# Peptides against a protein of PDB entry 4XPM: the designs that were tried, part 47

Target 1, 160 residues: chain A of PDB entry 4XPM
Amino acid sequence: VMLHSKNVKGFLENTLKPYDLHSVDFKTSSLQSSMIITATNGGILSYATSNNDVPKNSINEINSVNNLKMMSLLIKDKWSEDENDTEEQHSNSCYPVEIDSFKTKIYTYEMEDLHTCVAQIPNSDLLLLFIAEGSFPYGLLVIKIERAMRELTDLFGYKL
Target 2, 67 residues: chain B of PDB entry 4XPM
Amino acid sequence: DIKGTIAFDTHGNVIESTGVGSQRIEDIGDLSKVTLDAEGFAQVQGDSLLVHLYKRNDITLAVYTSA

## One batch from the design tools (peptide; made by RFdiffusion4, then SolubleMPNN)

Design b1_p12_8_s2 (from b1_p12_8, 5 letters changed)
Fold by OpenDDE base, seed 5:
Structure b1_p12_8_s2 (fold): chain B 160 residues (1-160), chain C 67 residues (1-67), chain A 12 residues (1-12)
Amino acid sequence: as target 1 above (160 residues)
Amino acid sequence: as target 2 above (67 residues)
Amino acid sequence: IRDWLKELAKLY
């Protein structure tokens, strides 16, 4: 089944849900944002945010969207630089992973007080981006985004 | 008597922490160097707590208990 | 404790 725009939005919204480990007293906050952006220019193709208390088409919403645009562009630039930097690819903030024989990398980035991670959807011009609070541990964030990418096989190899 | 837990990956990044484990994230550096037995287990006595270690795949679990 | 650790590890 092809992943359409409506399905992508719903998928991203689902990724916002907190991680709850029932066997131990551990539960995270919801992700602040989940996005699919272009690797070429950091343009937002689809996004979901837990900050839904803002009226649509309001000035506050516009400001919020603008913030996401700026963050996506910044992270895209960092990702692009790291993809051309061997040292950065071997740092503790880079996780090489393989999904169904497709290789990609997950990067973690500190953005002020936020914890973020980004990964290229395998062989595509698209990046998946998670933004979380600083209390969200990076190790878990990496696991979360890896598992999410496994559900985006329809986008593998997608070129703009 | 479990006092807390830490789970961390091969990069030393936290996956989860609970109880006293949340206050001992700095232990990851030393815990990552502990030699595990053939089954992936170890015990480390530290201060007033005993740390039980188990590594499976790329994830290490540390459980803190009394005595 | 060992058995519990093994089961817990499967959750990640």
Scores: peptide ipSAE 0.669, ipTM 0.949, DockQ to the pose 0.878
Fold by OpenDDE base, seed 1:
Structure b1_p12_8_s2 (fold): chain B 160 residues (1-160), chain C 67 residues (1-67), chain A 12 residues (1-12)
Amino acid sequence: as target 1 above (160 residues)
Amino acid sequence: as target 2 above (67 residues)
Amino acid sequence: IRDWLKELAKLY
């Protein structure tokens, strides 16, 4: 597998970059966070955040990580519920997609004032999770996460 | 000439919006129902703006112009 | 404007 832990971290960091469509004078904010978590427990395997001004090992860093852990768990729980709910899978917040020959679903969730998007990496025990500000449009967030997953083929079929 | 834009998906969710388009997100509901020609284009006359529509691969673009 | 729209659509 070419995608090692360090490479995954770098990949997630790159996903934080804002979308810039200069031709129509449109630019988003950076993603607040980008994570790969386990579908089983919502445990964070890798993550990136846009705010890097927090000193290492500081209380603020710990709080930030704890916040990510909380969000990942909450989103994982909702994802799990939706995966067992036919009605939710047919809601406007669910995007069935196919990457290569693999099928998966992209879900959008409102988390307080944040816009989030989560998708199971095809045939894997892993979820890709984007967290953005409320100004980040959901339609674009879906496109962003779909395109990101297309670059994670090494993780397709990954089982814990 | 161009007063704004909206791009939206088949779920009616915004992909991007600029200019007056950012203030007309509610137009998506009606715009999504507009019948497009064989090439994926349409024009819709609004109150004071003309909306140019183009749909490609489940993404609809709306461009607002004064004429 | 149609040509412009076609080109713009390729950016999404």
Scores: peptide ipSAE 0.667, ipTM 0.949, DockQ to the pose 0.859
Fold by OpenDDE base, seed 3:
Structure b1_p12_8_s2 (fold): chain B 160 residues (1-160), chain C 67 residues (1-67), chain A 12 residues (1-12)
Amino acid sequence: as target 1 above (160 residues)
Amino acid sequence: as target 2 above (67 residues)
Amino acid sequence: IRDWLKELAKLY
């Protein structure tokens, strides 16, 4: 079963929701953005943003999308470099993960004042990318993206 | 009486923090080195607060109490 | 408080 583009978009939108513990006084902000990009060129295949009050076709919307394109490219480049760097793969910014016998890595990157994490969807040409505010703790961000990837099994092994 | 909490992973990164725990993120370094018992528990006296530790899988939970 | 810790840990 293939994930339709609309289903992917809806999935990404759902990942934006804040983490809220009801039993303790802890709640995060929403993710700023959630994206699926190509590992080869950093091209955006699908994305969701929490700021939806921007009018369609406005200059602000265009600028926002362009910013996402730039960030995705930068993160893809960093990811690519780290995947070819043994030392970076053993840093505290790299989390090896196994999902259904598939191995992948989650990387955390600080981008300006934002907290980001990225992971290759197992055996695919795709990356899942979360962008959050600086107040979003990295440990939780990693857990969030890992759990999200577990729901993207249809994309495992996807090649462009 | 619980004064705060911290949850952190094996990399020392914060998962969540509440109350006084939010002001004691620097404690993670020391807390990560505490030897836990067979059930994954420990208690550490820190300043005026008692820290109760519990590790489940790769997540460590610290709860701060007055006693 | 151990039981409470166990329950809390399940939230993550």
Scores: peptide ipSAE 0.643, ipTM 0.948, DockQ to the pose 0.849
Fold by OpenDDE base, seed 2:
Structure b1_p12_8_s2 (fold): chain B 160 residues (1-160), chain C 67 residues (1-67), chain A 12 residues (1-12)
Amino acid sequence: as target 1 above (160 residues)
Amino acid sequence: as target 2 above (67 residues)
Amino acid sequence: IRDWLKELAKLY
């Protein structure tokens, strides 16, 4: 069964939840945003944001969406560059991972004061993108996106 | 008594930090170089605190104690 | 402490 758009949206909303380590006094903030974008042009196919206090069709909503569009485009461009750069692929900002025998890479990018990470859904034209506050540790962000990617097997191999 | 913790990955990136560990993120560089025993453990004296290290599956845990 | 570390490591 293929993921429907509404199911993808719900999935992304779930990824926003903070990480809570009960054994120690550690809990993160929620992700600011979680997105599936096209690897070709950074177009947003689906997204979720933690800030739901903005009225629909308001100027603030428009600005928020525009900001996401801009950020997705910038990150896609950076990702595209890094995919063609051997040095960047061997930096501490690149995590090669394997999921069910499919290989992909997770990249971490600092965008202003935000912590972001992006990964190509294996063999697809899609990228999964997390945006978090600067207080969200990169190591944990990588773990989070890897685990999320494992739940998106229906999108493996998706071509536009 | 545990005074704090740090967890970090093989890239030296923080996974989590608590207590005094949150103020000692700079220790990761040195802690990552510590030789672990066959079970994945080590102890390192870090200033006034003792650091207990354990590595499992590319994740290193550091626990800070007074003794 | 070793036992606690082992248990904590399972959370990641």
Scores: peptide ipSAE 0.666, ipTM 0.949, DockQ to the pose 0.892

Design b1_p12_8_s3 (from b1_p12_8, 7 letters changed)
Fold by OpenDDE base, seed 5:
Structure b1_p12_8_s3 (fold): chain B 160 residues (1-160), chain C 67 residues (1-67), chain A 12 residues (1-12)
Amino acid sequence: as target 1 above (160 residues)
Amino acid sequence: as target 2 above (67 residues)
Amino acid sequence: IRELLKKLAELY
């Protein structure tokens, strides 16, 4: 099944759900945001946010969208720098992973009081980006984004 | 009688923590250095708690017990 | 307790 815009939006919304380990007394908060952005300029192609109580076309909505745009751009820039820095690629903030023979990297970035992680969708011009509260463990965030990316095979190799 | 847990990856980043484990995140540094047996297990005596370790598929689980 | 650890580890 081909991923269309509406399908991508729904997919991202589902990634917002908390991670719940039933066998242990551990449950995370929902992700604040989940986005697919361009690796070239950090433009947002699709996004979902847990804060849906803002009226449409309100000043608050505009501000929230602007914040997402700013964060996506900043993270894209940092990601681009790290992709050209061998030392950063060997830091504890970089996770090389392989999905069905496709190689990519997951980076974790602390943005103010938020925990974020970003990964290039294999062989594509797209990045998957998760933004969570500071209480969300980085190790789990990495696992979450890796598993999510495995569901985006239709976007593998996508070029702008 | 489990008092808490910590799971962490090979980068030393937390995957989950519960109970007393949530207050002992700093233990990860030392726990990551513990030599495991052939089956991936170890026990480490802490200050007041016993830590049971198991590593599988690059994830280490630490379970804290009183004894 | 080893069996318990193994079971818990399957969650990840």
Scores: peptide ipSAE 0.576, ipTM 0.942, DockQ to the pose 0.874
Fold by OpenDDE base, seed 3:
Structure b1_p12_8_s3 (fold): chain B 160 residues (1-160), chain C 67 residues (1-67), chain A 12 residues (1-12)
Amino acid sequence: as target 1 above (160 residues)
Amino acid sequence: as target 2 above (67 residues)
Amino acid sequence: IRELLKKLAELY
Protein backbone atom coordinates (compact mmCIF):
# COMPACT_ATOMS: atom_id res chain seq x y z
CA VAL B 1 0.00 0.00 0.00
CA MET B 2 1.50 3.27 -1.12
CA LEU B 3 1.59 6.29 1.09
CA HIS B 4 -1.15 8.74 0.33
CA SER B 5 -0.35 12.41 -0.05
CA LYS B 6 -1.92 13.16 3.30
CA ASN B 7 0.13 10.47 4.94
CA VAL B 8 3.31 11.85 3.42
CA LYS B 9 2.49 15.33 4.65
CA GLY B 10 1.87 14.02 8.14
CA PHE B 11 5.09 12.06 8.02
CA LEU B 12 7.07 15.14 7.07
CA GLU B 13 5.39 17.13 9.81
CA ASN B 14 6.48 14.54 12.33
CA THR B 15 10.09 14.87 11.20
CA LEU B 16 9.99 18.52 12.24
CA LYS B 17 9.83 17.60 15.91
CA PRO B 18 12.91 18.43 17.94
CA TYR B 19 15.26 15.77 19.18
CA ASP B 20 15.05 15.61 22.95
CA LEU B 21 17.28 13.47 25.13
CA HIS B 22 15.38 13.18 28.37
CA SER B 23 18.24 11.62 30.27
CA VAL B 24 20.68 14.42 29.47
CA ASP B 25 20.40 18.15 29.07
CA PHE B 26 20.19 18.15 25.29
CA LYS B 27 17.37 19.26 23.03
CA THR B 28 17.42 20.57 19.49
CA SER B 29 15.24 23.09 17.77
CA SER B 30 12.54 21.94 15.40
CA LEU B 31 13.49 21.49 11.79
CA GLN B 32 12.71 24.52 9.72
CA SER B 33 11.47 22.46 6.80
CA SER B 34 11.11 18.90 5.57
CA MET B 35 10.46 18.12 1.92
CA ILE B 36 10.16 15.45 -0.70
CA ILE B 37 11.34 16.82 -4.03
CA THR B 38 12.01 15.46 -7.48
CA ALA B 39 15.59 14.60 -8.32
CA THR B 40 15.02 15.64 -11.92
CA ASN B 41 13.81 19.22 -11.55
CA GLY B 42 13.80 19.91 -7.84
CA GLY B 43 10.05 20.24 -7.80
CA ILE B 44 8.37 19.99 -4.42
CA LEU B 45 5.97 17.08 -4.13
CA SER B 46 5.31 17.52 -0.42
CA TYR B 47 6.61 19.72 2.37
CA ALA B 48 6.22 20.71 5.99
CA THR B 49 7.43 23.81 7.83
CA SER B 50 7.73 24.61 11.51
CA ASN B 51 6.29 28.09 11.11
CA ASN B 52 2.57 27.58 10.66
CA ASP B 53 1.54 30.98 11.93
CA VAL B 54 1.45 32.51 8.47
CA PRO B 55 -2.04 33.31 7.23
CA LYS B 56 -3.16 31.41 4.17
CA ASN B 57 -2.89 33.20 0.85
CA SER B 58 -0.89 35.96 2.47
CA ILE B 59 2.15 37.50 0.89
CA ASN B 60 4.21 35.96 3.65
CA GLU B 61 3.00 32.50 2.74
CA ILE B 62 3.83 33.09 -0.90
CA ASN B 63 7.29 34.25 0.04
CA SER B 64 7.78 31.21 2.23
CA VAL B 65 6.76 28.83 -0.53
CA ASN B 66 8.97 30.63 -3.02
CA ASN B 67 11.88 30.38 -0.64
CA LEU B 68 11.35 26.64 -0.32
CA LYS B 69 11.27 26.34 -4.10
CA MET B 70 14.54 28.19 -4.35
CA MET B 71 16.16 26.04 -1.69
CA SER B 72 14.87 22.90 -3.36
CA LEU B 73 16.35 23.87 -6.71
CA LEU B 74 19.69 24.88 -5.25
CA ILE B 75 20.09 21.71 -3.24
CA LYS B 76 18.93 19.55 -6.14
CA ASP B 77 21.55 21.15 -8.35
CA LYS B 78 24.30 20.63 -5.80
CA TRP B 79 23.19 17.05 -5.26
CA SER B 80 23.23 16.40 -9.00
CA GLU B 81 26.73 17.79 -9.27
CA ASP B 82 27.97 15.67 -6.39
CA GLU B 83 26.40 12.53 -7.82
CA ASN B 84 28.60 13.09 -10.85
CA ASP B 85 31.73 13.86 -8.82
CA THR B 86 33.70 10.97 -7.35
CA GLU B 87 35.66 13.20 -5.04
CA GLU B 88 32.54 14.77 -3.58
CA GLN B 89 31.09 11.35 -2.96
CA HIS B 90 34.13 10.56 -0.82
CA SER B 91 34.14 13.88 1.00
CA ASN B 92 33.26 14.45 4.62
CA SER B 93 29.86 15.72 3.51
CA CYS B 94 28.76 12.42 2.01
CA TYR B 95 27.43 9.48 4.01
CA PRO B 96 26.90 6.27 2.07
CA VAL B 97 24.17 4.23 3.69
CA GLU B 98 22.38 0.98 3.08
CA ILE B 99 18.75 0.38 3.98
CA ASP B 100 17.37 -3.13 3.52
CA SER B 101 19.98 -3.84 0.84
CA PHE B 102 19.21 -0.57 -0.94
CA LYS B 103 22.08 1.86 -1.24
CA THR B 104 21.84 5.63 -1.10
CA LYS B 105 23.86 8.64 0.00
CA ILE B 106 23.20 11.39 2.49
CA TYR B 107 24.76 14.77 1.72
CA THR B 108 25.12 17.67 4.12
CA TYR B 109 25.09 21.21 2.75
CA GLU B 110 25.56 24.56 4.39
CA MET B 111 23.01 26.96 2.96
CA GLU B 112 23.68 30.44 4.27
CA ASP B 113 23.22 30.03 8.02
CA LEU B 114 21.15 26.87 7.69
CA HIS B 115 22.16 23.26 8.04
CA THR B 116 20.68 21.00 5.40
CA CYS B 117 20.89 17.38 4.41
CA VAL B 118 19.49 15.55 1.42
CA ALA B 119 19.23 11.94 0.38
CA GLN B 120 17.88 10.14 -2.62
CA ILE B 121 15.13 7.75 -1.72
CA PRO B 122 16.68 4.47 -2.89
CA ASN B 123 16.27 3.72 -6.59
CA SER B 124 13.74 6.53 -6.95
CA ASP B 125 13.38 9.89 -8.63
CA LEU B 126 12.77 11.47 -5.25
CA LEU B 127 14.91 13.25 -2.68
CA LEU B 128 14.22 13.73 1.01
CA LEU B 129 15.41 17.11 2.25
CA PHE B 130 15.78 18.46 5.79
CA ILE B 131 16.46 22.10 6.56
CA ALA B 132 17.47 23.09 10.07
CA GLU B 133 18.96 26.02 11.94
CA GLY B 134 22.70 26.34 12.20
CA SER B 135 22.58 25.13 15.78
CA PHE B 136 21.35 21.71 14.67
CA PRO B 137 24.37 19.36 14.65
CA TYR B 138 25.14 17.76 11.29
CA GLY B 139 25.84 14.38 12.83
CA LEU B 140 22.41 14.28 14.37
CA LEU B 141 20.80 15.61 11.21
CA VAL B 142 22.29 12.71 9.25
CA ILE B 143 21.00 10.19 11.77
CA LYS B 144 17.60 11.82 11.67
CA ILE B 145 17.26 11.67 7.90
CA GLU B 146 18.55 8.11 7.76
CA ARG B 147 15.97 6.96 10.26
CA ALA B 148 13.28 8.87 8.41
CA MET B 149 14.31 7.25 5.14
CA ARG B 150 13.79 3.83 6.67
CA GLU B 151 10.12 4.72 7.08
CA LEU B 152 9.67 5.55 3.40
CA THR B 153 10.12 2.08 1.94
CA ASP B 154 6.89 2.49 -0.01
CA LEU B 155 8.64 5.12 -2.09
CA PHE B 156 11.70 3.01 -2.84
CA GLY B 157 11.99 2.57 -6.58
CA TYR B 158 9.41 5.25 -7.30
CA LYS B 159 9.79 6.66 -10.80
CA LEU B 160 8.11 9.75 -12.18
CA ASP C 1 30.27 13.82 38.37
CA ILE C 2 29.76 14.46 34.68
CA LYS C 3 30.76 17.94 33.61
CA GLY C 4 29.76 17.52 29.99
CA THR C 5 29.46 15.23 26.99
CA ILE C 6 30.17 15.12 23.28
CA ALA C 7 28.88 12.53 20.86
CA PHE C 8 30.27 12.50 17.32
CA ASP C 9 30.29 10.31 14.24
CA THR C 10 33.09 8.91 12.10
CA HIS C 11 33.12 12.08 10.01
CA GLY C 12 33.86 14.15 13.09
CA ASN C 13 30.44 15.76 13.00
CA VAL C 14 28.72 16.46 16.29
CA ILE C 15 25.68 14.44 17.23
CA GLU C 16 25.14 16.06 20.61
CA SER C 17 27.00 18.09 23.20
CA THR C 18 26.25 19.12 26.77
CA GLY C 19 27.93 21.07 29.54
CA VAL C 20 31.63 21.68 29.09
CA GLY C 21 31.52 19.46 26.02
CA SER C 22 29.66 22.17 24.15
CA GLN C 23 32.69 24.39 24.60
CA ARG C 24 35.20 21.75 23.59
CA ILE C 25 34.00 20.70 20.15
CA GLU C 26 37.54 21.24 18.92
CA ASP C 27 38.59 18.20 20.96
CA ILE C 28 36.88 15.90 18.46
CA GLY C 29 39.90 15.92 16.18
CA ASP C 30 42.18 14.53 18.86
CA LEU C 31 39.59 12.28 20.45
CA SER C 32 38.89 10.59 17.13
CA LYS C 33 42.51 9.46 16.99
CA VAL C 34 42.59 7.84 20.42
CA THR C 35 43.14 4.10 20.42
CA LEU C 36 40.31 2.29 22.14
CA ASP C 37 40.57 -0.99 24.01
CA ALA C 38 38.87 -4.20 22.96
CA GLU C 39 35.64 -3.12 24.64
CA GLY C 40 35.62 0.27 22.95
CA PHE C 41 36.78 2.35 25.91
CA ALA C 42 39.58 4.79 26.58
CA GLN C 43 40.52 7.58 28.96
CA VAL C 44 42.34 10.75 28.09
CA GLN C 45 43.71 13.19 30.61
CA GLY C 46 43.28 16.75 29.45
CA ASP C 47 44.01 19.85 31.51
CA SER C 48 41.85 19.61 34.64
CA LEU C 49 39.32 17.24 33.11
CA LEU C 50 39.35 13.53 32.44
CA VAL C 51 37.74 12.42 29.20
CA HIS C 52 36.09 9.02 29.13
CA LEU C 53 35.57 7.61 25.64
CA TYR C 54 33.24 4.90 24.43
CA LYS C 55 32.66 3.99 20.80
CA ARG C 56 29.80 1.82 19.60
CA ASN C 57 28.37 1.45 16.10
CA ASP C 58 30.43 4.30 14.64
CA ILE C 59 29.34 6.73 17.34
CA THR C 60 31.87 7.97 19.87
CA LEU C 61 30.73 9.29 23.21
CA ALA C 62 33.05 11.48 25.25
CA VAL C 63 32.21 12.17 28.87
CA TYR C 64 34.09 14.84 30.78
CA THR C 65 34.69 14.48 34.51
CA SER C 66 36.66 16.52 37.03
CA ALA C 67 39.01 13.73 38.00
CA ILE A 1 31.88 4.65 34.82
CA ARG A 2 31.92 2.21 31.90
CA GLU A 3 28.40 1.12 32.67
CA LEU A 4 27.32 4.72 32.69
CA LEU A 5 28.93 5.27 29.30
CA LYS A 6 27.13 2.27 27.90
CA LYS A 7 23.82 3.51 29.23
CA LEU A 8 24.36 6.97 27.82
CA ALA A 9 25.41 5.57 24.46
CA GLU A 10 22.13 3.70 24.19
CA LEU A 11 20.40 7.05 23.83
CA TYR A 12 21.74 7.39 20.28
Scores: peptide ipSAE 0.577, ipTM 0.943, DockQ to the pose 0.880
Fold by OpenDDE base, seed 2:
Structure b1_p12_8_s3 (fold): chain B 160 residues (1-160), chain C 67 residues (1-67), chain A 12 residues (1-12)
Amino acid sequence: as target 1 above (160 residues)
Amino acid sequence: as target 2 above (67 residues)
Amino acid sequence: IRELLKKLAELY
């Protein structure tokens, strides 16, 4: 079944939910943003944002469309550079993963005080992008985006 | 008797932390170098706490106890 | 303690 825009939006909204470990006293904040963007231009195809107490008209207000566009473009550019950099692909900021025999990479990027991670949807022209607060651990963010990627098989191989 | 926990991946990035573990993230560097037994376990005596280690599927769990 | 560690590790 093809993923429609509504389905993708709902999917991204679900990724915003905090990670809660009931067996231990650990619960994250919600993701600030979750996006699917084009790998070519960093254009936003779909996005979801959560509420936060960031002052309005602030650079930290990534809930605004303009801020999201800026973030997506910056991260896409850095991703593109890293895809052409062997050293970056072997750094602690890069996680090679395999999903159903498809290979991709998850990159973590510090954006000011925010924790972000991005991954190319396997064999596609699309990137999945998570933006979280600085309190969100990178290791968990990577796990989260990998698991989310496994639910996007319909987008594997998607070309613009 | 758990005082805290840290879980981290092979890149040394935190997955979760609780209790005293949240204040000892810097321990990951040393903990990642600890030799584990055949079952994936180890114990490391810290300053005042005992650290119990277990690694499975590239994730290391550290549990801090008083003994 | 080992059993506890195993149980906790299953959360990830």
Scores: peptide ipSAE 0.577, ipTM 0.943, DockQ to the pose 0.876
Fold by OpenDDE base, seed 1:
Structure b1_p12_8_s3 (fold): chain B 160 residues (1-160), chain C 67 residues (1-67), chain A 12 residues (1-12)
Amino acid sequence: as target 1 above (160 residues)
Amino acid sequence: as target 2 above (67 residues)
Amino acid sequence: IRELLKKLAELY
């Protein structure tokens, strides 16, 4: 069964949920945002945000969406630069991973006071992007996005 | 009695931390250099706390207990 | 303690 747009939105919303270890006293905050963007232009194809206090179609919502657009573009640009930089690909901020024989990379980026990570969906023109608070550990963020990527097999090889 | 925990990856990035572990993130540098036994375990005495290490699948878990 | 560590590690 193919992931339709509505299903993708729901999937991204589910990724927002905090990580909770019941055996130890550890629980993260929810992700601030979860997005699928184009690797070519940084355009947002789908997104989810944790802040639901803003009325829909309000000026505040528009500003929030605009902020997401800005962040997605900035991260896409940085990702693109790193993909063309051998040194950056071997930096501590790059995690090469393999999912079902498909290779991709997870990058972690500090964006102001936020912790972000981005990964190309294998063989696709799409990027998965997580934005979290600064208290969200990078190591866990990487694990989270890797596991999320494993659930997006329908998007593997997706070309625009 | 567990006083805290730290889990970290091969890049030295934190996965989780609790208790006293949250205040000892700087220990990761030294802990990552500890030689583990064949089963992936080690113990390190640090000041007043004993650190129990276990590494599996590129994730290292450190558990702090009283010495 | 080793068994405890193994159990805790399975959570990740």
Scores: peptide ipSAE 0.576, ipTM 0.943, DockQ to the pose 0.886

## One batch from the design tools (peptide; made by RFdiffusion4, then SolubleMPNN)

Design b2_p13_1_s1 (from b2_p13_1, 7 letters changed)
Fold by OpenDDE base, seed 1:
Structure b2_p13_1_s1 (fold): chain B 160 residues (1-160), chain C 67 residues (1-67), chain A 13 residues (1-13)
Amino acid sequence: as target 1 above (160 residues)
Amino acid sequence: as target 2 above (67 residues)
Amino acid sequence: SLADLFDKLLEEI
């Protein structure tokens, strides 16, 4: 069974939920955005956002989507550069991980006041991208995206 | 009595912080160098707080208590 | 115990 577009959208929406660590009374905000983009061009294939106050098909929604498009392109470009840079791959902003015998890398990028995290879906032409507020700790953001990636096995090996 | 916590990964990045731990993120550098016992535990005496360290699976938790 | 606290945290993340 393959993940359909509607299923992917629902999955991304679920990733928006905040962490609530009851053991230590720590809670994060929701992710601002969660999206799957192409590694080649940074095109958005699917996305979810926590901002539900914008009316559908409004100018504000269009601007919000355009902002996401810009962010995805910028992050894709940075990711592409880092994938060709040995030093960047060995920085504290890069987490090599293995999921079901597939190797990938998780990168953290600060973008203005936002905390972002991006990872190539294993052996695919796709990237998973989380955008959070600056209060969302990077270490937890990395854990979050790793856990999410483990649920996207249907997209492993996906080629455009 | 817990005064705060810091959890961090092997890259030194914060996983969570609470209480006084949120004001002591700079402690991660020193805490990451502490030698742990076979069970992944250690205690570090601070200026006014005792730090209880626990590490497992590349995650370290520092619990600050009064002592 | 604090060890139990850590175990709980690990389960939550």
Scores: peptide ipSAE 0.787, ipTM 0.955, DockQ to the pose 0.848
Fold by OpenDDE base, seed 5:
Structure b2_p13_1_s1 (fold): chain B 160 residues (1-160), chain C 67 residues (1-67), chain A 13 residues (1-13)
Amino acid sequence: as target 1 above (160 residues)
Amino acid sequence: as target 2 above (67 residues)
Amino acid sequence: SLADLFDKLLEEI
């Protein structure tokens, strides 16, 4: 199944859904945002947000989108720095993972009061980025993004 | 009775926390150092609570009980 | 059992 832009948007929207761990009665909030951005310049290729209360084309929507653009750029920059920093790659904020024999890394970054997690889609020029509230545990966020990436095999190896 | 839980990964990051576990995130440091048996299990007395530790697939679950 | 609880948790994450 080929992932077109429309399909990607829907996929990202689905990633917003919260965890509900019935075994231990633990629930998370929805992700604030979910994005696919370019590893080259942090440009947003697709995104989804839980904020549905903002009227389209309103100044509030513009501000919200601009905020996402800013965050994506900042995270991309930090990711790029870490990819060139051996020490950062060995920190507890970096999770080397393997998906179907493809290796990638998951990074966690705190952005103000938000918890973020970013990972390069294997062998691609794309990053998957989750932004959550500070109450969303990092360990679970990492698991979430790993599971999500496993569903994006069509984007593996994608080059811009 | 379960008083709370903490699940955490090998990086010491929280996966989930409930009950008293949510107020004892700092315990992860010590709990991560506990030697588990061949089945990935251990019990640790912490303060007034007993901690039941289970580890599988790089995930550790700590269950806090009164006894 | 608590072990069963852990199994369920692992299935949910």
Scores: peptide ipSAE 0.786, ipTM 0.955, DockQ to the pose 0.856
Fold by OpenDDE base, seed 3:
Structure b2_p13_1_s1 (fold): chain B 160 residues (1-160), chain C 67 residues (1-67), chain A 13 residues (1-13)
Amino acid sequence: as target 1 above (160 residues)
Amino acid sequence: as target 2 above (67 residues)
Amino acid sequence: SLADLFDKLLEEI
């Protein structure tokens, strides 16, 4: 029943795809990164990135991975703080949502010039994290991660 | 003749923007306060543009036209 | 119509 590592990786890679809203001629960039991380330590369990121009085992690849680790830890910390802050949970950067009777929250965080969005996979020790360019509108990013979360029901309730 | 669009959610965050809408993100504050009819529709006369408002399922679309 | 445009947008997001 549990998703295999390859399936999760492929899922995350698919989330990188940009929106192309033909009805209004609006198109986004691809997501920079998409990750599943632990809510406890911010450790990366799986990730995908749109940066495919970095050679394998290169210094640049190592740097990019380290950067993702740093960002995941920072976002995890901010998420943890907000989960213990009633005021932050009522800000316009927090979206309470319900998926199949499971409740969770979507948070938007700006990190430098990047737009990020994170949500706890319902009743689990896992977070889904999207990182996008600053041109990616937050409202659409929230919709994107909510819809993605609906496809991860196999991870609902997952405990480390 | 559409001059631009803005779509936004109940938090006032942008979903998409095009044309003149991309330059009028600040309109969201006022547009979010407009009373819509039973069909989730309203028209608001702006400076030189007419704004057509549609809302459904917590998503609002503003379409800017000349008339 | 503009209403149709909105419907299409909602389908795309």
Scores: peptide ipSAE 0.786, ipTM 0.955, DockQ to the pose 0.852
Fold by OpenDDE base, seed 4:
Structure b2_p13_1_s1 (fold): chain B 160 residues (1-160), chain C 67 residues (1-67), chain A 13 residues (1-13)
Amino acid sequence: as target 1 above (160 residues)
Amino acid sequence: as target 2 above (67 residues)
Amino acid sequence: SLADLFDKLLEEI
């Protein structure tokens, strides 16, 4: 099964949807952005954003994309550092997980007032990255990205 | 009556919070150390509120009630 | 019941 770029875009757009926990009357905002980036250079392969009010190819749209590029690079760098730091891997910001016998790690990073979560797609050169508002709790963000990762089995083992 | 809730994971990170629970996130540290029964349940008296704890699959829910 | 509440929460996340 091949996951085409169009399908990936649609997948990422779907991850933007907020949680609405009716049982306890708790609701989150939508994710600000959802991205698949390269683990090597932090390059964006695909992305979705909840900010759709900006006209395409406008200066504001270009700036927003550039901001995503900057954030992806910064998070990739932090991720790379942590992957080479045993102490950071034992912090409460790192979640070792296993998906269908594949091992990976989920990291949470605070970026200014935003809450971010990143995970290497198992055995691949790719990272899945969620960016949310500060009101989005980290524990729930981790659950969200884990659930999403389980739907990306076609990318497991993907090498650039 | 429920006054609020906090759900948290094994890392002590919040999953959700409502009502008075949103103002008592610092309780997670102590709540995470409470010994639960075989069914993953415990009750803890805290201040003027009673805390009902439920844990399953590495997720803990704390429900705050007046009694 | 509160136990039911927890079950519902687990189903929603």
Scores: peptide ipSAE 0.786, ipTM 0.955, DockQ to the pose 0.827

